# Ledger of designs, part 83: peptides against a protein of PDB entry 4CIC

Target 1, 148 residues: chain A of PDB entry 4CIC
Amino acid sequence: KVSTKGHYGVQAMFDLAQHFGEGPVSLKSIAERQGLSEPYLEQLIAVLRKAGLVKSVRGAQGGYILAREPRDIKVGDIIRVLEGPIAPVESVSQDDPEHSLKFDFSVTKSVWEKVKKSIEEVLDSITLADMLKDAEEAQMAQGYMYYI
Target 2, 147 residues: chain B of PDB entry 4CIC
Amino acid sequence: KVSTKGHYGVQAMFDLAQHFGEGPVSLKSIAERQGLSEPYLEQLIAVLRKAGLVKSVRGAQGGYILAREPRDIKVGDIIRVLEGPIAPVESVSQDDPEHSLKFDFSVTKSVWEKVKKSIEEVLDSITLADMLKDAEEAQMAQGYMYY

## One batch from the design tools (peptide; made by RFdiffusion4, then SolubleMPNN)

Design b2_p17_6_s2 (from b2_p17_6, 7 letters changed)
Fold by OpenDDE base, seed 3:
Structure b2_p17_6_s2 (fold): chain B 148 residues (1-148), chain C 147 residues (1-147), chain A 17 residues (1-17)
Amino acid sequence: as target 1 above (148 residues)
Amino acid sequence: as target 2 above (147 residues)
Amino acid sequence: STELFGGPSPTPQLLGG
């Protein structure tokens, strides 16, 4: 499962993408629109800023902006920043040292590596620009459903 | 991440696949070969048996066998039995009712649905027979490296 | 404890430590 951190991070970045070019957005406004607690969003934004995905703008109309264009930010980039590398299986080796899997189950490992690769390919194939386009298409489809 | 339960379940099922046609295998022997605790393996095998992926054989040479041929058991089948349906994102709605995401973030949901589908496709494309073949190929490759 | 799959078990993490 994508952690709540990864999920909310993608939501926050998507909110910033929706406002890209409109100027800085306050954390409060992002939190309200995305249904996030402001303190939790502050932690996410701090990590994303440190990774260079978000910029802080100072001043009376201060807030946050995307550091790059939406097309230049992959969902995979956001997830890697927030979660680290995609690990489809917990390394059993760390939590129970007594049950250190002595056998390098190379075959089972290869299954999980295939899953990892598949997830990476999907997440790296989706940009914030793709998400914006999908949102626009969905809004148009809803708009048409109300006019019929 | 696949849970430890899913991981160990695939290992246990793969061990049973390696012994398919040789008769019943004891839980003890599976546990020893797979580096699992026997009590933990008993729980896994109980679930897998209830799902009809494993059969219990009674008697002095009793133990467990695959209920179907290795080619008829997908990794996805094992994972669905042990873990349930693939859910790439926790439904935020259940744990924190106060932070019930009011907004149906349909767009973000679609990202996770694509991830889910991709995982399902991978896991449903791999059978225990495919894993057996990969193991044989790996053993042959190691054998050639030692000569 | 980090699950890609919907089990009753607690905090599912996909990708992170």
Scores: peptide ipSAE 0.031, ipTM 0.779, DockQ to the pose 0.285; fails the geometry check
Fold by OpenDDE base, seed 4:
Structure b2_p17_6_s2 (fold): chain B 148 residues (1-148), chain C 147 residues (1-147), chain A 17 residues (1-17)
Amino acid sequence: as target 1 above (148 residues)
Amino acid sequence: as target 2 above (147 residues)
Amino acid sequence: STELFGGPSPTPQLLGG
């Protein structure tokens, strides 16, 4: 599962993408729109800022902006920053060190590597710009349903 | 992540596939080969049996067999039995019911649905028979390096 | 709780059980 951290991180980055070019967005406003606690969002934004995906702007109209254009930020980039590398299976080695016979069955490992690759390909194929486009298309479709 | 349960469940099912047609395999022998505790394996096998992926055979040569041919069991079938449906994101609704403003942002949901579909397609494309073939190919490749 | 992504946080399993 994408952790709550990864999920909310993508939501927060998407909120910043929706406001890209409008200037800095306050953490309070992101938290309110995304249904997140402000303290939790501060932790996420701190990680994203350290990774160079978000910039802090100081001043009366201060807040946060995307550090890059939405087209230059993949969902995979956000997830790797927040969660680290995609690992489909926990390293079996940690729970029972005595019975962790390292039968790294190469065959079962290959299954999880295929899963990993597939997830990476999907997440690296989706940009924040693609998400913006999907949102616009969804809004247009809803608009048409209200006019019918 | 595939849980330890899902991972070991696939290993146990693969062990049964390697012995398919040879008769019943004891849980002890599976546990020894796969590096699993026998009590833990008993729990996994109980779930797999209830789902109809494994059969129990009674008698002096009793144990477990695959309920279907290896080609008729997908990795996705094993994972769904052990772990339930593939859910790339936890349902955000459980942790903070008060702040779970149901902004089911359709867009973020669509990202996770694409991930889900991709995982399902991979896991449903791999059978125990495919895994057996991959193991045979790997053994042959190792054999050629020793000659 | 085995998360698809390797973060150290004890958060939720990809697979439900």
Scores: peptide ipSAE 0.031, ipTM 0.782, DockQ to the pose 0.283; fails the geometry check
Fold by OpenDDE base, seed 5:
Structure b2_p17_6_s2 (fold): chain B 148 residues (1-148), chain C 147 residues (1-147), chain A 17 residues (1-17)
Amino acid sequence: as target 1 above (148 residues)
Amino acid sequence: as target 2 above (147 residues)
Amino acid sequence: STELFGGPSPTPQLLGG
């Protein structure tokens, strides 16, 4: 599962993508639009900023902006920053290292590596620009349904 | 992450696949070969049996067998039985239902649905027979490296 | 801890948290 951290991180980054080119947005405005607590969002934004996905702008009209264009930020980049590497299985190695070592069946490991690769490929194939396009298409489709 | 339950369930089913056609295997022998506690394996096997992936054989030479051929059991079938449906994101809905409802951005949901579909496709593309073949190929490759 | 599977059993976490 993508954690609440990963999920809300993608939402916050998508909010910043929707306002890309309009200037800096306040954490308060993002929190209100995404249904997040401001303190929780502050923690997420701090991590995303440290990773160079977000920039802080200072001043009376200060806030946050994307550090790159929406097309240059993959969902996979956001998830890796917030969650770390994709691990399809808990490393059995941490709780019982002695038992873990004996039957690390290369074959079962290969299954989970295939799952990992597939998740990475999907998350790396989706940019914030793709998400913006999908949102626009969904809004247009809704608009057309109200006119019919 | 596949839980410990899903992971060990796949290992136990793979052990049964390796012994398919040899007759019933004891839980003790599976537990020893897979490095599992027998009580934990008993819980896993009970779920797998109830789902019709495993059969119990009674008698002095009793134990467990696969209920189907290894080619007819997908890794996805094992995982769905043990873990339920693949959910890439925790349902945000349980802890704060009022806040969850407002910004269920259709777009973010679509991302997680794509991830779900991709995982399901991979897990449904791998059978226990594919795992047996991969094991045989790996053993042959190791054998050739020692010569 | 980020669970991959939403079944009634404690669901496995895909991502490190």
Scores: peptide ipSAE 0.030, ipTM 0.785, DockQ to the pose 0.278; fails the geometry check
Fold by OpenDDE base, seed 2:
Structure b2_p17_6_s2 (fold): chain B 148 residues (1-148), chain C 147 residues (1-147), chain A 17 residues (1-17)
Amino acid sequence: as target 1 above (148 residues)
Amino acid sequence: as target 2 above (147 residues)
Amino acid sequence: STELFGGPSPTPQLLGG
């Protein structure tokens, strides 16, 4: 599973994408709009900032902005920053050498590598710009349903 | 991540596939070949048996067999039996109605649904028969490197 | 620790943490 950290990290980055070009957004306003605690969001933003996905702007109208355009940030980039490399199975800790029955787990390993590759391809195919477009399309579709 | 349960469940089912048509295999022999504790394997096999993926054979030469041919068992079937439905994100428990800020999480939800679909497609495209073929090809490739 | 699969067993987290 994508952790709660990964899930909320994508939400926070998407909120920043929705406000891209409008100037800095406060953590308080993001937290309110995304249903997150401000202290939890501060921890997420600190990691994303350190990875160069977010910038901090100082001053009375300070806050946070995306460090790159929404089209240049993949969902996979956000997830890798927050969670690390995608691993479909827990690496059996190699640390018990005695039970190193060198069972040729090569075949089962290949299954999990196929799953990994598939997840990576999906997450790397979706940008914040794609998510913005999907949101706009969804809003238009809802708007049309209220006029019928 | 696929849990340890899912991972070892696929290994145990693959061991049974390697012996398909040779008769019943003891839990002890599977545990030894797969590096599993026998008590842990017994719990896995009990779930797989209840789901109809494995059969128990009684007697002095008793043990376990696949309930279907290897070609008729998908990796996805094994995982769904052991782990339940594939869920890329934890469903935020709907149970706190007060923080039901109906934030339109529709867009983020769609990302996770795409991931789910992709995982399901992969796991449902791989059978135990495909895994047997991959093992045979790997053994042949290793055999050619030793000559 | 979030599970790729919904089972109650401590599932290794797909993405980390």
Scores: peptide ipSAE 0.031, ipTM 0.782, DockQ to the pose 0.246; fails the geometry check

Design b2_p17_6_s3 (from b2_p17_6, 11 letters changed)
Fold by OpenDDE base, seed 5:
Structure b2_p17_6_s3 (fold): chain B 148 residues (1-148), chain C 147 residues (1-147), chain A 17 residues (1-17)
Amino acid sequence: as target 1 above (148 residues)
Amino acid sequence: as target 2 above (147 residues)
Amino acid sequence: GEQFFGGKSKTPQFLGG
């Protein structure tokens, strides 16, 4: 499961994507919109900033912006920054050499590697721009349902 | 991440697949081969048995067997039995109705649903028979490297 | 440990090290 950190990190990045081009957004406003505590969001933003996905803007209208366009940020990039490499199973510690030699271990490992690859492919196929498009389509669909 | 329970459950089921047709296998022998504690394996086997993936055989040569052929057991079946439905994210408690109404929540949810579907497709595409075949191929490849 | 699969139970963390 994507941790709460990964989940809220994607939400915070998506919020910044929705405001891309409008200038810097305050952490307070993101926290309010996303239902996050401001201190928790500060931790997420600090990691994302260090990874170069977010920039801080100084001044009276200071805050945060995406460091790249929404089309240039994959969900996979966000998840890797916040959670590290996608690992479907806890690596049974390589430290048990006796387990590494068992033929059965190699086959089960290959299953989890296939799962890993599949997750990576999905997350790397979705950009913040794709999410914005999906949001627009959902809003249009709701608008049409209110007119029927 | 697949829990330790899911991981070891797949290993235990694969051990039973390797011995399919040889008769009942004792929990002790599975535990020894898979490097599991016998009490932990008992818990896994109990769940798998209740789900109809494993059968117990009684008697002096009693133990456990697969309830179906290896080709008829998907890795996804094992994982769903042990772990429940594949959930990529913790369901943010549906109990906050205010969060459910936010447009942003629906879009992020769709990302995780895509991940879920992808995992399900992979796990449902792999049977214990496929794992047996992969094992045989790996053994043959090692045998060729030693010659 | 980060759990992929969670039944009804609370906090499955997936992604850790």
Scores: peptide ipSAE 0.036, ipTM 0.791, DockQ to the pose 0.286; fails the geometry check
Fold by OpenDDE base, seed 2:
Formats: sequence, structure tokens, C-alpha cells
Structure b2_p17_6_s3 (fold): chain B 148 residues (1-148), chain C 147 residues (1-147), chain A 17 residues (1-17)
Amino acid sequence: as target 1 above (148 residues)
Amino acid sequence: as target 2 above (147 residues)
Amino acid sequence: GEQFFGGKSKTPQFLGG
């Protein structure tokens, strides 16, 4: 499962993509649109900025922008920055020695590696530009339903 | 992520697949081979039995068997029984109203639906028979390294 | 290493991929 952090990180990055080319967006405005607390969003944006996916702009009209064009940012890039490498199985915390996955059975591991690869392929195939296009298509489809 | 429950459930089912046709396997023997506590395995097997993936055999040589042939059990079937529907995003527990995913943005939801579909396709494409074959191939490859 | 699906949800939920 993508954590709440990964999910909200993708939402925040998508919000920045929707405003790409319009100048810096305030954290407050992103938080309001995405239904996030501003302090939580600050933590997400700090990580994304450190990874070079977001830039901070200073000044009276300061805020955040995408560091790259929406087409050059994959969903997989956002997720890897926020969550680290995609792991399909929960690592048994070292603290429960009784449930130590000692038997890393090569066969069961191969199943999870196939799942990992599949997730990576999907997330790396979707850019913020693809998400923008999907949003536009969805809006058009809704608009047509109001005229029919 | 597949939970520890899902992971160990697949391991336990794979152990039963390795012994398919040899008769009932004791929970103790499965627990020992898979490095699981017997009480934990009892809980897993109870769920798998209720779902009709495993059968209990009574008697002195009693234990558990697969309810179907290894080729007729998908990894996806095991995971759905143990974990429920594959959800790529953590359901925000209703108890934290501040982090209620109120904005189920249709676009972000579509990303996770694509991930879900991809996971389901992979897990539904792998049977216990496929896992048995992979194990045999791995053993052969290791055997050739010793000669 | 901080694992991708690190949410502490005690409930064994299929954390998905």
C-alpha cells in the first residue's frame, strides 16, 4: 500500500502541476485545495524540495513550483522520494525475533519481486503530464453530461 | 505491501503444495519448516480452511491438505482470503477525521486503481503449481553448481 | 532502510504493492 504520505505527496505534486507556468503557489493554498494540514504539507514539500522535484521561490509572491516540467516527473519518482524503494512485503521489524523472516524462501521472494516490478512499471509509466491530461478528459466528459 | 500475514499465508500454502498427494501434513511440521509459531499458523490455517483453500483431515495421520490442486490456487486467491481486497492506498481510518481523504481526487484515485489492477494481474497469474516449478528449477540450478 | 509502505497500521491490512 502507498502510505498516506505517498498519496498526499502525489496530490500535492499534482496540484503544483495544475499551476505549472502560473508562478509560485503558496503552501496554504495547496493545503486548502488538497485538504491537508499546512504543517503536514510543509514536511512533504521539504522532502520533495530536497530531492529536487520542487523549488522554493522567495518574495511577496513566493511559494513553490515544480522543479521540472510535469512530463519529466513520474509518479514513481515522487513515491521513491517520499517512501523509498518500492517494497511489496512489509519488512518484519528486527524487533520481533520470533517473526524474523529467516526463511527468505527464494520462491516466495520471487513472487514479491514480480509484484514490485509490476508496480514500478506502472508508476514509472505515469507522469504528472499524464495526470493533467486525465483531469482534462474527465472535466470534458462531465461537461458533456451537463449538455446532454 | 503484503502484510506478514499474507506473506506467511503464501509460504504455508506453498508448503502444503510441496506435499500435495503425500497425505495430510501436521501444523507442527509446517510451522517448523516455515519458521512460524504453531499458534500463528493455526490462525492462518483457520482462515484458509474457512475460505475452502485448505481441508482438515482427522485421525492419527491427520492434518491439513490443499482443498484444490496447486494449479487451481492462485497467489491472488490466498492474498484476498487473508488480507481482503487488494488496496494500493492505506484506507485512512475513519477515526482520524483530519486526515480523512475527503478529496478522493478522481485523478489520483485512477493512479491507484492502475496499480491495483497491475498487482491483481500479477498475483492472479501465479499459481502454487508455478511456484513448485520455480522451486524445482532453482534446485536443479543449485545441483548443477555442485557438480 | 525506511520501507516504502512503513505506515504503523497495527491492523494486518494488505498494504498492497
Scores: peptide ipSAE 0.033, ipTM 0.788, DockQ to the pose 0.507; fails the geometry check
Fold by OpenDDE base, seed 3:
Structure b2_p17_6_s3 (fold): chain B 148 residues (1-148), chain C 147 residues (1-147), chain A 17 residues (1-17)
Amino acid sequence: as target 1 above (148 residues)
Amino acid sequence: as target 2 above (147 residues)
Amino acid sequence: GEQFFGGKSKTPQFLGG
């Protein structure tokens, strides 16, 4: 599972992508549009900034911008920054916290490694530019449904 | 993430697959081989049995067997039984329990749906028979390294 | 409901799976 942090991080980065080239976007405006708490978004943005995915612009028209073009930011990049490496299996049982998963079962490990690789391939195949395109296509499809 | 329940369930089912055709296997023996607590395994087996993936055999030589051949049980079947549908994103924030993920962001939803589909395809492509084959190949490879 | 990608994991890791 992508955590809430990863999910909101992708949303925030996508919002910045939608405004790419328009200048700095305020955290408040992102929070309002994405339905996020501003304090929580500030924490996410701090991590993303430290990782070089976002830049802060100072001044009266200050805020945040993408540090790279939308095509140069993969969803996988955002997830790795916010959540670290993809781990398909939990290392600690919730049902039995005293029993750490002995990940040493070689055959099951190979299954989870295949799952990991599959997730990585998907997330690394999707850029913020791809997401922008998908959003435009969805809006056009909705617009056509209102004209019919 | 596959939960601990899913992980241990796959291990237990694989253990039963390794003994398929040899008769019933005791929960104790599975627990010992897989490094699981017997009470926890009993809960897993109960769910798997209810789903028709495992059968119980009664008697002095009783225990559990796979309900189907290893080739007819996918890893995805085991995971769906133990964990339900694959959900790539948590619906509730752990950091802010008052803020439910507005999963309504259509574009991000599509990303997670792609992830879901990819996971399902992988898990549904692997049977217990495939896992048995992989284990045999690994044992042969280790055996050749010792010669 | 335990969903495929884990219940309340304390560690916000990409609950891959």
Scores: peptide ipSAE 0.031, ipTM 0.779, DockQ to the pose 0.216; fails the geometry check
Fold by OpenDDE base, seed 4:
Structure b2_p17_6_s3 (fold): chain B 148 residues (1-148), chain C 147 residues (1-147), chain A 17 residues (1-17)
Amino acid sequence: as target 1 above (148 residues)
Amino acid sequence: as target 2 above (147 residues)
Amino acid sequence: GEQFFGGKSKTPQFLGG
């Protein structure tokens, strides 16, 4: 599963994408809109900033901005930063010799590698710009439903 | 991540597939070959049996067999039985009202639905028979490297 | 509903671990 961290990280990055070009966004405002605790969001933003996906702007109107354009940030980039490499199965820690999967059956590994590849392809095919477009289309569709 | 339960479940089912047609396999023998504890394997097999993927055979030479042919069991079937529906993200329990994602942004949900679909397509495209074939091909390739 | 990824132990982060 994408952890709560990955999920909320994508939400926070999407919020920043929605405000891209409008200047810095406060953590408080992101937290309020995304239904996140501010301390939790601070941890996420710290990781994303260190990875160069987010920039901090100082000052009274300070906050955070995307470090790159929405089209240049893939969902896969966000997930890799927050969760590390996409691994479909827990690496059974080689370190427990008793539960050492003696037969690291290459075949089962191959199944998970195929799953990994498929997930990576999907996540790397979706940018924050694509998400913005999807949101706009959804809003238009909802707007049309209210006018009917 | 596919849990250890899903991972070991696929391994145990693959072991049963390798012995399909040879008669019942003991839990002990599966546990030994797959590097699993017998009690843990017993729990996995109980779930798989209840789901109709495995059959128990009684008697002195009793044990377990696949309930269906290897070609009729997808990896996705095994995973769904052991782990439930493929959900790429933890459902933030709607039950914690404080962490209720007020804005279930349809857009982020759509991302995870695309991931889910992709995982399902892969897992449903692989049968135990496909895994058997891959194992045979790998063994042949290794055999050629030793010559 | 049994969450595919939901075991109570450190849910192996699908992408993190």
Scores: peptide ipSAE 0.033, ipTM 0.785, DockQ to the pose 0.199; fails the geometry check

Design b2_p17_6_s4 (from b2_p17_6, 12 letters changed)
Fold by OpenDDE base, seed 3:
Structure b2_p17_6_s4 (fold): chain B 148 residues (1-148), chain C 147 residues (1-147), chain A 17 residues (1-17)
Amino acid sequence: as target 1 above (148 residues)
Amino acid sequence: as target 2 above (147 residues)
Amino acid sequence: STQFFGGPSETPQFLGE
């Protein structure tokens, strides 16, 4: 499962994408719109900033912006920054000596590697621009349902 | 992540596939070959049996067999039985009121649904027969490296 | 927590609902 960190990171980055070109967005405003705690969002943004996905703007109208255009940020990039590499199976913590799973079963490993690759391909195929487009299409579809 | 349960379940089912047609395999022998605890394997096998993926054979030469041919058992079937439906994102337990993530962000949900679908497609594309074939090919490749 | 991402594990983990 994508952790809460990865999920919220994608939400926060998507919020910044929706405001791309409008200037800096405050963490407070992102937190309010996305239903996130501001302190938690600060931690996420700090990581994303360090990775060069977001920039901080200082001043009275300061805040955060995307460091790149929405089309140049993949969901996979966000997830890798926040979560690290995709790992489809939990490493059995070596600390339970009774359950030292010989994870070395080469054939089962290949199954999980195929799954990893599939996830990576999906996440790397989706940009923040694609998400913006999907949101616009969904909003148009809802708008049409209210006019009918 | 596929839990340890799902991982071991696939290993145990693969072990049974390797012995398919040879008769019943004891839990002890599976546990020894796969590096699993026998009590844990008993729990896994009980679930897999209830789901109709394995059969128990009683008697002195009793044990377990696959309930279907290896080609008729997908990895996805094993995972769904042991883990339930694939969920790419943790449902934030409703019980932490401060972190009631509006998971309802429709667009982010669609991303995770695409991931889910991709995982399901991969796992449903792999049978125990495919795994057997991959194992044979790997063993042949190793055999050729030693010659 | 069923994590798709993170941890030193060489093997990918999928968490069911």
Scores: peptide ipSAE 0.039, ipTM 0.792, DockQ to the pose 0.255; fails the geometry check
Fold by OpenDDE base, seed 4:
Structure b2_p17_6_s4 (fold): chain B 148 residues (1-148), chain C 147 residues (1-147), chain A 17 residues (1-17)
Amino acid sequence: as target 1 above (148 residues)
Amino acid sequence: as target 2 above (147 residues)
Amino acid sequence: STQFFGGPSETPQFLGE
């Protein structure tokens, strides 16, 4: 499972993308729209800011903005920042000598490498701009359903 | 991360695949070859047996065999049995009303569905027979490096 | 750790802490 951190991080970044070009967004407003606690969102935003995906704007109308255009931020970038490198299997800690998988069967490792690559390809193929487009299309589709 | 259970389950199933057609394999021998504890392996094998991926053979030469040919067992089948359905994101339990993601943004869900589909496609594309072939090729390549 | 697999009942043991 993508951690709750990764999931909510993508949601928060998507919220910022929806407001891109409109100026700074308050953490409170993001939290309210995304159903997140402000303290939890603060932690996420701090990590994303440190990674250079988000910028803070100071002042009474201060808040957060995307540090890059939505097209220049991949979902994979967000996940890597929040969760680290995509690792489909827990690295069996080499330090447990009793559970030292002596036979690190290269074959089983290759399965997980294929899974990793596949996940990376998907996540790196989706930008925040793609997500914005999908949201617009979904809203249009819903709008058409309400007019019928 | 694939759980340790999923990882070791694939290893144990691969060990059984390597011995397919040679008769029953003891849990002890699998545990020794795969670096697993026997008790842990017993739990894995019990689940795999219940799912119909493994059969137990009784007697002095008893043990376990694959219930199907290696070509008829996908890695995806093993993972689904051990870990359940592939869920790239934790379903936020609907039951926590405070963390009720009111805006289950269909868009973020669609991202995770794409990831899920991709994982399923990969895991369902790899059989135990494919893994056997890869192992043989790797052994041949190592043999050529020692010469 | 991104658990890609798991039933609803197994708490993701993030072995990362």
Scores: peptide ipSAE 0.072, ipTM 0.804, DockQ to the pose 0.255; fails the geometry check
Fold by OpenDDE base, seed 2:
Structure b2_p17_6_s4 (fold): chain B 148 residues (1-148), chain C 147 residues (1-147), chain A 17 residues (1-17)
Amino acid sequence: as target 1 above (148 residues)
Amino acid sequence: as target 2 above (147 residues)
Amino acid sequence: STQFFGGPSETPQFLGE
């Protein structure tokens, strides 16, 4: 399962993508829209800012913006920043050399590496721009259901 | 991350696959080979047996066998039995109707559904027979390095 | 708790509850 941190991080970054080009967005506004606590969002934004995915704008109309265009931010980039590398299985403490030498361990590890690769490929194939497009398409589809 | 339960479940099922056709394997023997505690393995095997992936054989040479051929058991089957359905994100308590109606929630959900699908496809594409083959290939490759 | 993502110190909890 993607952690709550990863999930809400993607949600917060998507909120910033929806407002991209409109200027800085306050943490309060993001928290209200996304149903997040402001202190929790502050922690997420601090990590995302440190990673260079978000910029802080100072002043009376200060807040946060995406550091890059939505097309230049992958979901995988957000997840790697917030959660670290995709690890399908605990690194069995590589420190026990006896477990690493068992052939069975290498085969089971290869299964999880295939899962990891698949997750990485999916998350790296989705940008915030793709999410914006999906949002627009879903709004259009809902709009058509109200007119029929 | 696949839980310890899922990981060790696949490992235990793979051990049973390696001994498929040799008769029943004792839990003790599996535990020793896989580096698992016997009580922990007993819990795993109980779940796998209830799901019909493993059979118990009674008698002096009793133990466990795969309920089906290794080719007929997917890694995904083992994982679903031990872990339940693959859920990339905690079901945000669907009980709060206010969160379900936000468009943003639907789009983010679609990302995790794509991840779920990709994991399912991978795990359903790998059988215990595929793992046996990979094991044989790796043993052959190591054998050639010693020569 | 199944965590697909996490640093080496956090127990990978992918498929659990």
Scores: peptide ipSAE 0.077, ipTM 0.811, DockQ to the pose 0.291; fails the geometry check
Fold by OpenDDE base, seed 1:
Structure b2_p17_6_s4 (fold): chain B 148 residues (1-148), chain C 147 residues (1-147), chain A 17 residues (1-17)
Amino acid sequence: as target 1 above (148 residues)
Amino acid sequence: as target 2 above (147 residues)
Amino acid sequence: STQFFGGPSETPQFLGE
């Protein structure tokens, strides 16, 4: 499962993408729109800023912006920053070299590596720009349902 | 992350696949080969048995066998039995209908649904028979490195 | 433990922690 941290981090980054080019967005406004606690969002944004995905703007109209264009930020980049490397299984401690478990372990490990690769490929194929486009398409589809 | 339960469940099922056709395997022997505690394995096997993936054989030479051929058991079937449905994200409680959060939630949800689908496709594409084949190929490759 | 699989838990935990 994507952690709450990863999930809400993607939501916060998507909110910043929706406001990209409009100037700095306050943490309060992001928290309100995304249903996040402001203190929790502050922790997420601090990590994202340190990773160079977000920039802080100082001043009375200060806040946060994306550090790169939405097309240059993959969902996989956000998840790796917040959660670390995608690990489908915990590394079973390599500590006991003596047990003949090495081979069966290798085959089961290969299953999890295939899962990892698949997740990485999906998350690295989706940018914040793709998410913006999907949002616009969904809004248009909803708008058409009100005219029928 | 696949839970310890899912991980060890796949290992136990793979052990049973390696011995498929040889008769019943004792939980003790599986536990020893797979580095699992016997009580933990007993819990896993009980769930797998209830789901119809494993059968118990009674008697002095009793134990467990796969309930189906290795080709008819997907890794995805094992994981769904042990862990439940593949859920990339917890369902955020739909409870507060009033917040305009529905739309942003829908887009982020679509990302996680894509991840879910991808995982399901991978796990449903791998059978215990595929794992047996991969094990045989790996053993042959190791044998060739000694020549 | 980050469970990728399983029923609704209170806090989704994914990949790193």
Scores: peptide ipSAE 0.074, ipTM 0.808, DockQ to the pose 0.290; fails the geometry check

